# Peptides against a protein of PDB entry 6MBK, part 42

Target 1, 240 residues: chain A of PDB entry 6MBK
Amino acid sequence: GFEMVNFKEEGFGLRATRDIKAEELFLWVPRKLLMTVESAKNSVLGPLYSQDRILQAMGNIALAFHLLCERASPNSFWQPYIQTLPSEYDTPLYFEEDEVRYLQSTQAIHDVFSQYKNTARQYAYFYKVIQTHPHANKLPLKDSFTYEDYRWAVSSVMTRQNQIPTEDGSRVTLALIPLWDMCNHTNGLITTGYNLEDDRCECVALQDFRAGEQIYIFYGTRSNAEFVIHSGFFFDNNSH

## One batch from the design tools (peptide; aimed at target 1 D181)

Design b2_p16_8_s2 (made by RFdiffusion4, then SolubleMPNN; from b2_p16_8, 9 letters changed)
Fold by OpenDDE base, seed 4:
Structure b2_p16_8_s2 (fold): chain B 240 residues (1-240), chain A 16 residues (1-16)
Amino acid sequence: as target 1 above (240 residues)
Amino acid sequence: PKGEKPADALFEWVAQ
């Protein structure tokens, strides 16, 4: 088994409570627990989603709004998960002025500015949508949709979104994977896949872990990008 | 860092 532990420098992570062997299936999360584009479509957001082209085209934004709607819902099924999410992120959207100034000497500044500009534009767009669209009236965030909310949700998705197969396996969709995303990242091989037969995300141990050791996994290439979960386990050497 | 608050409830929730 494993437990959630606060590691001083790394924040919360998973710690083994027993010896776990390499390639052991130690963690699985069924689809019903995932926050997906489909769960967004099936939520209170569904009617708006069905009429907004951006939500339809950009699954990451759909997930961001799904997070916001569920966070604003006291009785949300996902409250236990949402409460585990950080309130702030180490992403460009949270960079202080001094950090931005420091980055001005680097090529990264263009990406930072682009992300900031895009996020601000998206917020402005959706603020208007939420205020004016008939299907937005029932959204729990209607009267509480701030840039800070949007920044948080976008950053949450940016750092935690994963590609998984649709229920029928015909396409890929985006998902947030509770509990699994509490594992801290290391370099190595992707040992997370999606079992379509059991309709669950599965994670096998990257290496042997002893009782008391932190469990690390490899998500894929991060850089605030989506992680890919295949219909099986994918072995790729990648570094970040 | 990932996770700011311990949520033991998460484990129970996943166990459903």
Scores: peptide ipSAE 0.167, ipTM 0.782, DockQ to the pose 0.558
OpenDDE base, seeds 1, 2, 3, 5: peptide ipSAE 0.020, 0.188, 0.029, 0.011; ipTM 0.596, 0.789, 0.642, 0.559; seeds 1, 2, 3 fail the geometry check

Design b2_p16_8_s3 (made by RFdiffusion4, then SolubleMPNN; from b2_p16_8, 10 letters changed)
Fold by OpenDDE base, seed 2:
Structure b2_p16_8_s3 (fold): chain B 240 residues (1-240), chain A 16 residues (1-16)
Amino acid sequence: as target 1 above (240 residues)
Amino acid sequence: PKGGKPADELLKWVAE
């Protein structure tokens, strides 16, 4: 029902290969395909996770390290997904000096500086952990953990993390949702949910899409400032 | 910006 296409202005997205009706379930992603905090705990990162308080407390950082470990693993199940991720982002962590100077006139500058400081501190902390912790010795990133790696992983998670229920539905956890996150954003209503009975993320069509049209989804109600900070893009007609 | 490399195998994860 869809294919991956490189759109000239928007980059990669999903295009309908058939007519899709509004509210039609056209895309679903089972839990087993997701990169989650739980899958991080069950990976090569698991032993370190179990002993590092920061990884345990901050699911987004756990996902970032999970992403780095899997990227560094040639036989990772998630290689097909990881290869779809951008090599760089338009997030504040990638802003050039002139872009930062421009933002000094905006309310976003404090958030940008906060992200820089926090990310740098986190990197410094985890660099030491990776160099000294016994359970880090088996990580594929042991001898290759740069700030650029960490910046990329943090930015990937920042722009793509989603809240989903745990398997028992008792709590929420964080997940990267392969294939689903290939859809570009538009203004509208949230049409993605989680089906606990089938244990899958489900996306229904926001509107009718004809064969050959790009499929858009709505990621949520956020201010443009929040989109700049968290999603790395500005949407002029954002309803929020 | 989204996407890096083609995801042919990724597309096979979800079958209609």
Scores: peptide ipSAE 0.077, ipTM 0.770, DockQ to the pose 0.603
OpenDDE base, seeds 1, 3, 4, 5: peptide ipSAE 0.020, 0.026, 0.019, 0.053; ipTM 0.572, 0.709, 0.594, 0.753

Design b2_p16_8_s4 (made by RFdiffusion4, then SolubleMPNN; from b2_p16_8, 9 letters changed)
Fold by OpenDDE base, seed 1:
Structure b2_p16_8_s4 (fold): chain B 240 residues (1-240), chain A 16 residues (1-16)
Amino acid sequence: as target 1 above (240 residues)
Amino acid sequence: PKGGKPAEELFKYVAE
């Protein structure tokens, strides 16, 4: 019912190959196919995760390292997904000086600076960890861990992380959702949820889509500043 | 959002 297409100006997205009706369940992704904090714990990163308090406390960082480890692993199950990720992002970590200056007139500037500072500190910390920690020796990052790598991974997670329930539904965890996250964003209502019974992420159509139309989804109600910071999007007249 | 390289194999991860 859909295909991945490179749209002009919008980049890659999903296009309907048939008519899709509003509220139709057109896309679902089982948990086992997601990149999650749990899959990170169960990967080559697991031993380091179990001994590093920051990885344990910050699921987004755990996902970032998981993403980097899998990217560096030719036989990774997620290679097809990782190859679809952009090499650069429109997030603050990639802003040039002029872009930062432009944001100085907005409320986002403080968050931008904070993000820069935090990311730099995290990189410095983990660079040392990777170089010195015994459980880091087996990581594919051991000999190649640059700030650019970390910036990319953090930005990938920042723009694509989703909250999903744990298997027992008692808590929330973080996940990257392959193919689903190829949908470009539009204003609307959240139409993605998690079906615990079937243990899968489910997406229903936001509206009717005709064959040949791009399928858009709504990532969540956020302010423009939050969109810029977290997703790189900006919408006029955002209700939040 | 924008993607990098097209990966047709990605469709194996998703059901419709």
Scores: peptide ipSAE 0.031, ipTM 0.731, DockQ to the pose 0.582
OpenDDE base, seeds 2, 3, 4, 5: peptide ipSAE 0.017, 0.026, 0.025, 0.019; ipTM 0.568, 0.663, 0.563, 0.576; seed 3 fails the geometry check

## One batch from the design tools (peptide; aimed at target 1 T159)

Design b2_p17_3 (made by RFdiffusion4)
Pose (drawn by RFdiffusion4):
Formats: structure tokens, sequence, C-alpha cells
Structure b2_p17_3 (pose): chain A 240 residues (1-240), chain P 17 residues (1-17)
């Protein structure tokens, strides 16, 4: 019912190949396909996750390393997902100095500075950990772990991650949801939820989509400062 | 009933090495 298309404005997204009515359940993704903090713990990253306090406290960082470890694993279950991810992003981590200079004197620039400093500090910290700590000597990253790798990983997480209930429903965790996460944003209401009975992510149409029209979802009631810093885009006519 | 899902906009966390 849909195909991947490279749109000028939003980059790659989903386009309807048939008419999709509003409120139609048109997209579902089972839990097995998701990359989660739990799958990160049970992966080759597990030995380091158990020893490093930072990975235990910060699931978003855990997901970034999970993404990098699986990217560096030729036989990873998630290779189909990793190979279709973007190679670059428009998060401020990628901005030139003069592009960030336009933000001087604004409310938003402080968070740009924090993002930069936090990412650089994390890279330097984990570079040392990977090169020296025994619990990381079997990681795929020991051979090569560049700043570009880390910038890409945290950018992939921040622009795509989601909260979902745990498999039991009592807790929440962070996850990457393949296929569905290719939907771009428009104004509207959240129409994506987690179905604990079928154990899958389900998305109903936000509005009518004719064949040939791009399929959009509503990401959330975020400001443009949040969209730029964490999602890497500015949304014209953001009603929130 | 469904648990809503939206894009998370949590900042990159600070750390103490």
Amino acid sequence: as target 1 above (240 residues)
Amino acid sequence: SRSPIERDASPIPDIEP
C-alpha cells in the first residue's frame, strides 16, 4: 500500500499506492523488528553495558551504541534497517560555525551549545573506554570508532527514537521502529500507538491519503526549537 | 486501548566521565 520516495522537502518518505482512508490501520510493526534498550543489553554490547554506569543510566546513548555495534556486524539481524538509514542529518551537530552564528542572542542557542559539548564529551569518554577497558575489547568498535560514527549514531537516535511500553506493559523503554519511522511530519494528532495484545506498533491514517500522496504522521506537539535541535528540521506553520 | 507513540525530543544528556 505504499512505496519509498525521495521527496525534495522532507527527504525519503512513504507514498500511498492506493487510497487510504482516515483512521485506517495501514501500518503495523511487530516488536521483534524494533531496536530497544533490552536488545542492546542482550547484544555484543552487553558486557560493556553491564560495566558502564553511563550506558545503564542513558538508554538513548545505549541505543546509539547498539546502532553502531550492529552497523559494524556483517550478520546483524537489523542490517536491513541500518542499511536504509540516512548517512547524514541536519541536526545542529552538522552545522557550519557560521550557520550556528545566526542563532546568537536567541533562546535556542544555549541548547545547541549543550548538544555539541555533550556529544563531544561522550565521544571522548567512550573512545577511551573502548580502547582500554577489557569489557569492550570484543566490541566491533575497538577496530574503529570515529567522531563521525558517534555523531551519526546520536543523530540517528535523536531524530527517530520513541518511547514504548515494555513487553510486560509496566515500564517504558526507548526504541527505534523500522519502516514506520520513514513517515515524515505534518500537523495533526498522534495516530500511532502500541498494541500490547498483538505486541506491535500500530498506525492509523492521520487523514485521507490518495494514491500518489505522501503519507504523513504527526510527530508530537513539539516546538520548532525542538524540531531543529533534536529532529533536524524546521516546520513551517507549526501550530504548537 | 493503545499506548500513544510520538517522537521523543529528549536532549542529549550531559555526563561526568

Design b2_p17_3_s1 (made by RFdiffusion4, then SolubleMPNN; from b2_p17_3, 7 letters changed)
Fold by OpenDDE base, seed 4:
Structure b2_p17_3_s1 (fold): chain B 240 residues (1-240), chain A 17 residues (1-17)
Amino acid sequence: as target 1 above (240 residues)
Amino acid sequence: SLFPISLDFTPIPSIEP
């Protein structure tokens, strides 16, 4: 019912190939297709993950490295997804000097500087880890790990990471959701949820879409807030 | 019950040494 299209100004998005009605389940993504902290642990990154406390503590960084490892792997299952990701992002890590100067007049400058500083420190740490740790020798990125690589991966994760339940529903974990995250955003309500019974992400249409129209979703409120373990999962209103 | 999914743009925190 949809196809990937490169839209002018918006980049890649999804276009309806038929009429889609509001609240229609038009897109679902099984857990097995997601890039998760668990899939990172089960990948070539697993041995290093098991030995590095930062990877263990910071699921978003684990996803970033998972993304880099899979990108560097020609036979990766996620290659088709990874190839759809932007090469650059409108995130602070990509701000030009003039943009940063403009932000100096705003309260956001401190957050921007913190992000730069944090990312640089993380890169320096992991550069050393990749160069020296025995379990890093088998990583496909062993001989190709630049700041640009890390900046890209971190930005990809920051802009696309989602909280999903674990398989048993007892905890939350982080995931990139291929295909679904290709939808560009619009104002509205969250129409995506995780179905634990079927073990899949499910997206219903925010509105009616006609054949040939771009399908938009609402990403939710962009909060810079730390992952609140329980935020967003327990909406009492089983209205859907 | 569906668990709502939203994109989270939370910055990666500092690695405290």
Scores: peptide ipSAE 0.129, ipTM 0.780, DockQ to the pose 0.538
OpenDDE base, seeds 1, 2, 3, 5: peptide ipSAE 0.037, 0.156, 0.044, 0.043; ipTM 0.622, 0.779, 0.663, 0.686; seed 2 fails the geometry check

Design b2_p17_3_s2 (made by RFdiffusion4, then SolubleMPNN; from b2_p17_3, 8 letters changed)
Fold by OpenDDE base, seed 1:
Structure b2_p17_3_s2 (fold): chain B 240 residues (1-240), chain A 17 residues (1-17)
Amino acid sequence: as target 1 above (240 residues)
Amino acid sequence: SLFPISRSFAPIPSITP
């Protein structure tokens, strides 16, 4: 029903290989394929996670480190997924001076500076942790952990993290959803959900897509300011 | 039942220092 394509202007995306009707379940991703806080705990990061309060408290940072560890692991199950991720992002952490100046007239500027400052502080903290903590010795990041690495991982998580239920449905956890998150964004309605009975993410088509058309999804309702901070986007007809 | 999934907006919180 679909294929991965590198679109010239949009990067990687999904293209329909046949006609897909609106509301058709065309894509599902089982839990076992997701990168989650739980998979991070069960990875080489697990021992460090169990002893670092920040990793435990901040699931998004746990996912960021999970991404970095898996990226540095040649035999990682998620290598094919990781290789599809952008190498750079249009998020505040990547803003050039001129872009920051442009935002100075907006309400987003405070959050931009806060994000940058917080990220830098986190990097400094974890750099020390990686260098000194006994459970960090086996991490593939031990010899190479740069701010650029951290910025990339945090930006990847920030732009792609999703809330999904735990296996028992009692709590919410964070997940990166491979394949599904390759869908680029358009305005619309949420068409993705988690099916606990089948333990999978399910995506139905937002609209009719003809064979050869790119498949878009709606990431969620965001203000323009939130889009800038979260995803680096602006929408002229944003209803929020 | 389905739990709706959207890409969550989660700002990076401050840590000390």
Scores: peptide ipSAE 0.224, ipTM 0.803, DockQ to the pose 0.827
OpenDDE base, seeds 2, 3, 4, 5: peptide ipSAE 0.133, 0.210, 0.138, 0.134; ipTM 0.751, 0.801, 0.752, 0.748; seed 2 fails the geometry check

Design b2_p17_3_s3 (made by RFdiffusion4, then SolubleMPNN; from b2_p17_3, 7 letters changed)
Fold by OpenDDE base, seed 2:
Structure b2_p17_3_s3 (fold): chain B 240 residues (1-240), chain A 17 residues (1-17)
Amino acid sequence: as target 1 above (240 residues)
Amino acid sequence: SLFPISLDFTPIPAIEP
């Protein structure tokens, strides 16, 4: 009922191929298709994960490294998904001098600088880990781990990570949700949930969409400042 | 029941190597 389209101003998104009614379940993604902290632990990253306290404590970084490892793996199951991700982002880690100057007039500047420093420190730490840790020898990025790689992965995760329940529903974990995360944002209500019985993410339509219309979802309550910091854009009609 | 899903951002804290 939908197709991937590269929209001129919004980038990749989903377009309806038929009429979709409000509250219709039009998109679902089984757990097995998600990139999760658990799938990271079960991947080539697993041995290193089991030995590194930061990877264990910070699921977002674990996802970032999982994404990098899978990107570097030609036979990765997630290659089709990874190829849909932007090669670069408009997020703070990619800001040019003029963009930073503009932000100096906003309350976001300190958060941007903090993000720069934190990301740089993380990169330095993990660069050393990758060079010295025995379990890092199994990683496809062993001989090629650049800051550009890291900032891309971190930016991908910060713009696309989601909380989902664990398989038993006892806890929450982090996930990238392929296909679903291609939907662009609009104002409204959260219409995506996880169905534990069927073990899948489920997205129902926020509104009626006609054939040929772009399908939008509501990412959650966010300020414009949060959109800049986390997603790299302003939403003009943002009521928050 | 559905567990609600939204884009979740957690600020990355400073770490000391």
Scores: peptide ipSAE 0.138, ipTM 0.766, DockQ to the pose 0.835
OpenDDE base, seeds 1, 3, 4, 5: peptide ipSAE 0.035, 0.038, 0.041, 0.037; ipTM 0.636, 0.675, 0.583, 0.639

Design b2_p17_3_s4 (made by RFdiffusion4, then SolubleMPNN; from b2_p17_3, 7 letters changed)
Fold by OpenDDE base, seed 4:
Structure b2_p17_3_s4 (fold): chain B 240 residues (1-240), chain A 17 residues (1-17)
Amino acid sequence: as target 1 above (240 residues)
Amino acid sequence: SLFPISRSFAPIPSIEP
């Protein structure tokens, strides 16, 4: 009922191939298709994960490294998904000097500087880990781990990470949701949930969409400032 | 009931060196 399309201003998104009614379940993604902290543990990253306290403590970083490992793996199951991700982001980590200068007059500047500092420190730490840790030897990124790689991965995770329940529903974990996260944002209500019985993400249509229309979802309650800082985009009709 | 999913735009916390 939908197809991937590159929209001029919004980049990749989903377009309806048929009429979709409001509240219709048009998209579902089984857990097995998700990139999760658990899938990271079960991947080539698993041995390093088991030995590195930061990876264990910071699921978002674990996802970032999982993403990098899978990107560097030609036969990765997630290659089709990874190829849909932007090569660059409009997030602060990609801001040019002029953009940073513009933000100096705003309260956002402190968050921007924090992101720069944190990301740089993380990269330095993990660069050393990847170079020296025995369990890093088998990582496909061992000889190709640049700051550019890292900022891309963390930006991908920052803009696309989701909280989902664990398999037993007892805890919350982090996941990237392929296909679903291609939907661009509009104002509205949360229309995506996780169905534990069927062990899948389920998305119902926010509104009626006609064949040929872009399918939008509501990412959640975010201010425009938060979108700029974390997602790099501005939504004019954002009520927050 | 479905567990609601929203995209989490969270900054990456600092790690102490």
Scores: peptide ipSAE 0.236, ipTM 0.824, DockQ to the pose 0.866
OpenDDE base, seeds 1, 2, 3, 5: peptide ipSAE 0.227, 0.178, 0.215, 0.182; ipTM 0.814, 0.792, 0.808, 0.791; seeds 1, 2 fail the geometry check

Design b2_p17_4 (made by RFdiffusion4)
Pose (drawn by RFdiffusion4):
Structure b2_p17_4 (pose): chain A 240 residues (1-240), chain P 17 residues (1-17)
Amino acid sequence: as target 1 above (240 residues)
Amino acid sequence: SQHWEPVDFTPLLEWAQ
């Protein structure tokens, strides 16, 4: 019912190949396809996750390393997902100095500075941990772990991650949701939820989509400062 | 936005099924 298309404005997204009515359940993704903090713990990253206090406290950082470890694993279950991810992003981590300079004197620039400093600190910290700590000597990253790798990983996580209930429903966790996460954003209401009975992520159409029209979802009631810093885009006519 | 080098989505679409 859909195909991948490279749109000028939003980059790659989903386009309808048939008419899709509003409220139609048109997209579902089972849990087994998701990359989660739990799958990160049970992966080759597990030994380091158990020893490193930062990875235990910060599921988003855990997901970034999970993404990098699987990217460096030729036989990873998630290789189809990793190979279709973007190689670059428009998060401020990628901005030139003069591009960030336009934000001087604004409310938003402080968070740009924090993002930069946090990412650089994390890279330097984990570079040292991976090169020296025994619990990381079997990681794929020991051979090569560049700043570009880390910038890419945290950008992938921040622009795509989601909260989902745990498999039991009593807690929440962070996850990457393949296929569905290719949908771009438009104004509207959240129409994506987690179905605990079928154990899958389900998305109903936000609005009518005719064949040939791009399929959009509503990401959330976020400001443009949040969209730029954490999602890497500015949304014209953001009603929120 | 997000930016790709040349990419093939067929493995992803088949795998997600």

Design b2_p17_4_s1 (made by RFdiffusion4, then SolubleMPNN; from b2_p17_4, 6 letters changed)
Fold by OpenDDE base, seed 1:
Structure b2_p17_4_s1 (fold): chain B 240 residues (1-240), chain A 17 residues (1-17)
Amino acid sequence: as target 1 above (240 residues)
Amino acid sequence: MMHFEPTDFSPLLEWAK
């Protein structure tokens, strides 16, 4: 019902190949296709994760390193997804000097500098970890871990991470959702939820789309989207 | 893909102070 298209101004997006009606379930992504903290733990990063308190404490950083490891792996299952990600982002970490100087007159400058500082410190820490930790020796990024790599991964995660339930529905975890996050953003209502019974992310159409039209969705007011329970989604909060 | 406001990557541990 849809295809990936590189649109001129918006970059990659999804285009309807047939008419899609409002509230129609047109897109679903099973858990096994998601990049999650759990998939990070189960990847080549797992041994290091199990011994690094920062990776364990900060799921977003775990996702960032998961993303970097998979990007550096030519046979990664997620290569098709990773190749669709932007090479640069409109995040503070990518602001030019003139943009930063402009922000010096605003209240946002403190947050920007904080993000710069935190990211730089994280990079320095993990650079040392990757160079010295025994479980880092087999990581595909062992000999190629630059600040540019890290800020890209951090920016990718901060703009695309989502909160989803664990398999048993008892807790929440963080996930990148391939294919779904290719939909460009528009104003509206959140039409995405997680179906625990089928163990998949589900997205229903925000409006009618005709064949050939770009499909837009509303991610929410900010990154790190939270799925909502509303009419049309069947949420079983029982353990599975 | 549209860009969104940043998510907090502030450290949760004392190591990053």
Scores: peptide ipSAE 0.038, ipTM 0.633, DockQ to the pose 0.026
OpenDDE base, seeds 2, 3, 4, 5: peptide ipSAE 0.035, 0.036, 0.037, 0.036; ipTM 0.618, 0.625, 0.628, 0.622

Design b2_p17_4_s2 (made by RFdiffusion4, then SolubleMPNN; from b2_p17_4, 7 letters changed)
Fold by OpenDDE base, seed 3:
Structure b2_p17_4_s2 (fold): chain B 240 residues (1-240), chain A 17 residues (1-17)
Amino acid sequence: as target 1 above (240 residues)
Amino acid sequence: MEHFEETDFSPLLEWAK
């Protein structure tokens, strides 16, 4: 077993409550726990989603609004997860003038400006949608939708989104994975994957851990969004 | 010995183990 703790030097992580052996399946996160595009469609956001082309076309934006709606819902199942999210991020949307000036001489500046411009345009669009669309009337964020809210949600998704398979395994979709975000990482072999048979994310122990030790996992050097592509699909055998 | 603050994530943990 394990427990969630906030380590002073490394932030949130997992601590073993018993001895865990290498290759032991110690952590799994079923689809029902995930914040996905599908859960967004099944939430209060569903009616608006069904009528907005951008939400339908851009799963990351759908997740961002799903995150905002659930944050504004006191009875949301995901409140314990949402409360662990950072209030600010080191994304270009949060860059100060000095940071932008430093990048001015590099090609990266074009990407920064593009991202900022696109995000601002998206906010302006959705602000109007939230104010005028009939299906937006019941959204808990209607009276409190600011640019700061939007950039926070977009940045949360940008830094934490994962690709997971659809239920039938035919396509990939996007998900935020509670508990997964709370794990600290080390170098090593990939110890994560998605089990389609049991419909869950799975993590096996990289090494032996004794009771009381912090558990480290390894995603690889790739982005969270590339989780499925690089980790692959595994079934009952929990193969690496 | 590492210093940590315990946080109750029991609702999530019930799904994860």
Scores: peptide ipSAE 0.024, ipTM 0.555, DockQ to the pose 0.153
OpenDDE base, seeds 1, 2, 4, 5: peptide ipSAE 0.020, 0.023, 0.023, 0.022; ipTM 0.525, 0.532, 0.511, 0.546; seeds 4, 5 fail the geometry check

Design b2_p17_4_s3 (made by RFdiffusion4, then SolubleMPNN; from b2_p17_4, 7 letters changed)
Fold by OpenDDE base, seed 3:
Structure b2_p17_4_s3 (fold): chain B 240 residues (1-240), chain A 17 residues (1-17)
Amino acid sequence: as target 1 above (240 residues)
Amino acid sequence: MEYFEETDFTPLLEWAK
C-alpha cells in the first residue's frame, strides 16, 4: 500500500502505491516490533536496569542505552531501523559556538546550558557505572562508550520517543516506532493511536490519497508524542 | 493495508542505503 520515497521539498516519506480512502487503517506496527522500556528491560541491559535507580526512574535514558546496546549488536533485530537514524541532530546538544552565542541574548540560553550541564553530568555518571558495575561487563558498549555516543542516543530518543500504553493499559511508557518514524506530517487531527485489543500502533489516513501521492499523517508534537484522538487515547477494534 | 512484520524490513533497508 505504500513505499519509501525521497520527496524534493519534504524529504523522505511514504508514497501510496494504491488508492487509500480517508480514515482507512493503512499502517499498523505491533508492540513486538517497537523499542520500548520493556524491551530494554528484557535485553542485555536488563540486569543493569534492575539495579540502577536512574535507569528505572528515567525511561528516556533507558531507551537511550537500549538504543546504544542494540546499535553495538550486529545481530540486533532493530539494526535495519537503527541504520535509518540520523548521525547528527538539530538539537541544542549539537549547537555550534556561533549558534550558542546568538542565543546568549535570548531567554532560551538558560535551557540550552541546563541541557548541556545535565547531559554532561549524566554521561559522567554512567561512564563510571559502565566501568565499575558488574552487570555492565555484559554490555556490548563496555569498551566503547563516548560522550558522542551518549549525545547521539539521547538526541535520538528526544526527537523520536512516543508515549504508548503499557501492555495492561494501566500506565504510559515510552517507545520508538520503526517505519512509522519515516512518515511526514501535516496539521490536522491526530491520525495515530494505539489499539490495546490487537496490541499495536495504528495509523489511519487523514484524507483520500491516490496512487503515487505522498501520505501525510498527524501525530501532534513529535517529541514525546501522545497518541490521543477525540474518541480517546486508545483505539477500540479499529473504530474510527 | 500494510502490516509491519518482523520479516518486512525492506522499506527501512532500502532507505538506509
Scores: peptide ipSAE 0.032, ipTM 0.572, DockQ to the pose 0.100
OpenDDE base, seeds 1, 2, 4, 5: peptide ipSAE 0.024, 0.020, 0.017, 0.020; ipTM 0.526, 0.571, 0.558, 0.535

Design b2_p17_4_s4 (made by RFdiffusion4, then SolubleMPNN; from b2_p17_4, 9 letters changed)
Fold by OpenDDE base, seed 2:
Structure b2_p17_4_s4 (fold): chain B 240 residues (1-240), chain A 17 residues (1-17)
Amino acid sequence: as target 1 above (240 residues)
Amino acid sequence: MMHFEETNFEPLLKWAE
């Protein structure tokens, strides 16, 4: 019912190949296809994860390293997904001086500086870990772990991470959702959920879409400042 | 602005059910 298209201004997105009705389930992704904290623990990163308190405490960082490890693995199951990810992001970690100066008039500037410092500190910490920890020796990051790599991975996770339930539904965990996150965003109602019975992420249509129309989704109401900081998006007219 | 890597999307489409 849809196809992936490179749109002129918005980049990659989904286009309807048939008429889709509002609230129609048109896209779903089973848990086994997701990049999750659990899949990170079950990967080559697992041994290091089990011994690093920061990886254990911060699921987003665990996902970032999972993403980097899989990117560096030619035979990774997630290569088709990773290849669709941006090489750069419109997030604060990539802002130039003029962009930062523009934000000086907003409350976002404090978050930008905080993000810069935190990311740099995290990189320095993990650079040391990767160089010295015995369980890091088998990671494809041992000889290639730059700040650019870390910045990219953190930004990828920051813009694309989603909360999903654990398999038993007792807790929440973080996930990157292949294919689903190819949808471009609009303001509106949340259209994504998780079906525990079928163990899959589900996306329903926000509205009617005709064949040939771009499919937009919505998964959270945020202020423009929060969206810029956490998602890299900006909406001229937010309801929040 | 976000910069996407161009790739073959067919493998991803196989994941869509």
Scores: peptide ipSAE 0.034, ipTM 0.641, DockQ to the pose 0.654
OpenDDE base, seeds 1, 3, 4, 5: peptide ipSAE 0.030, 0.031, 0.032, 0.034; ipTM 0.598, 0.614, 0.631, 0.644; seeds 1, 3 fail the geometry check

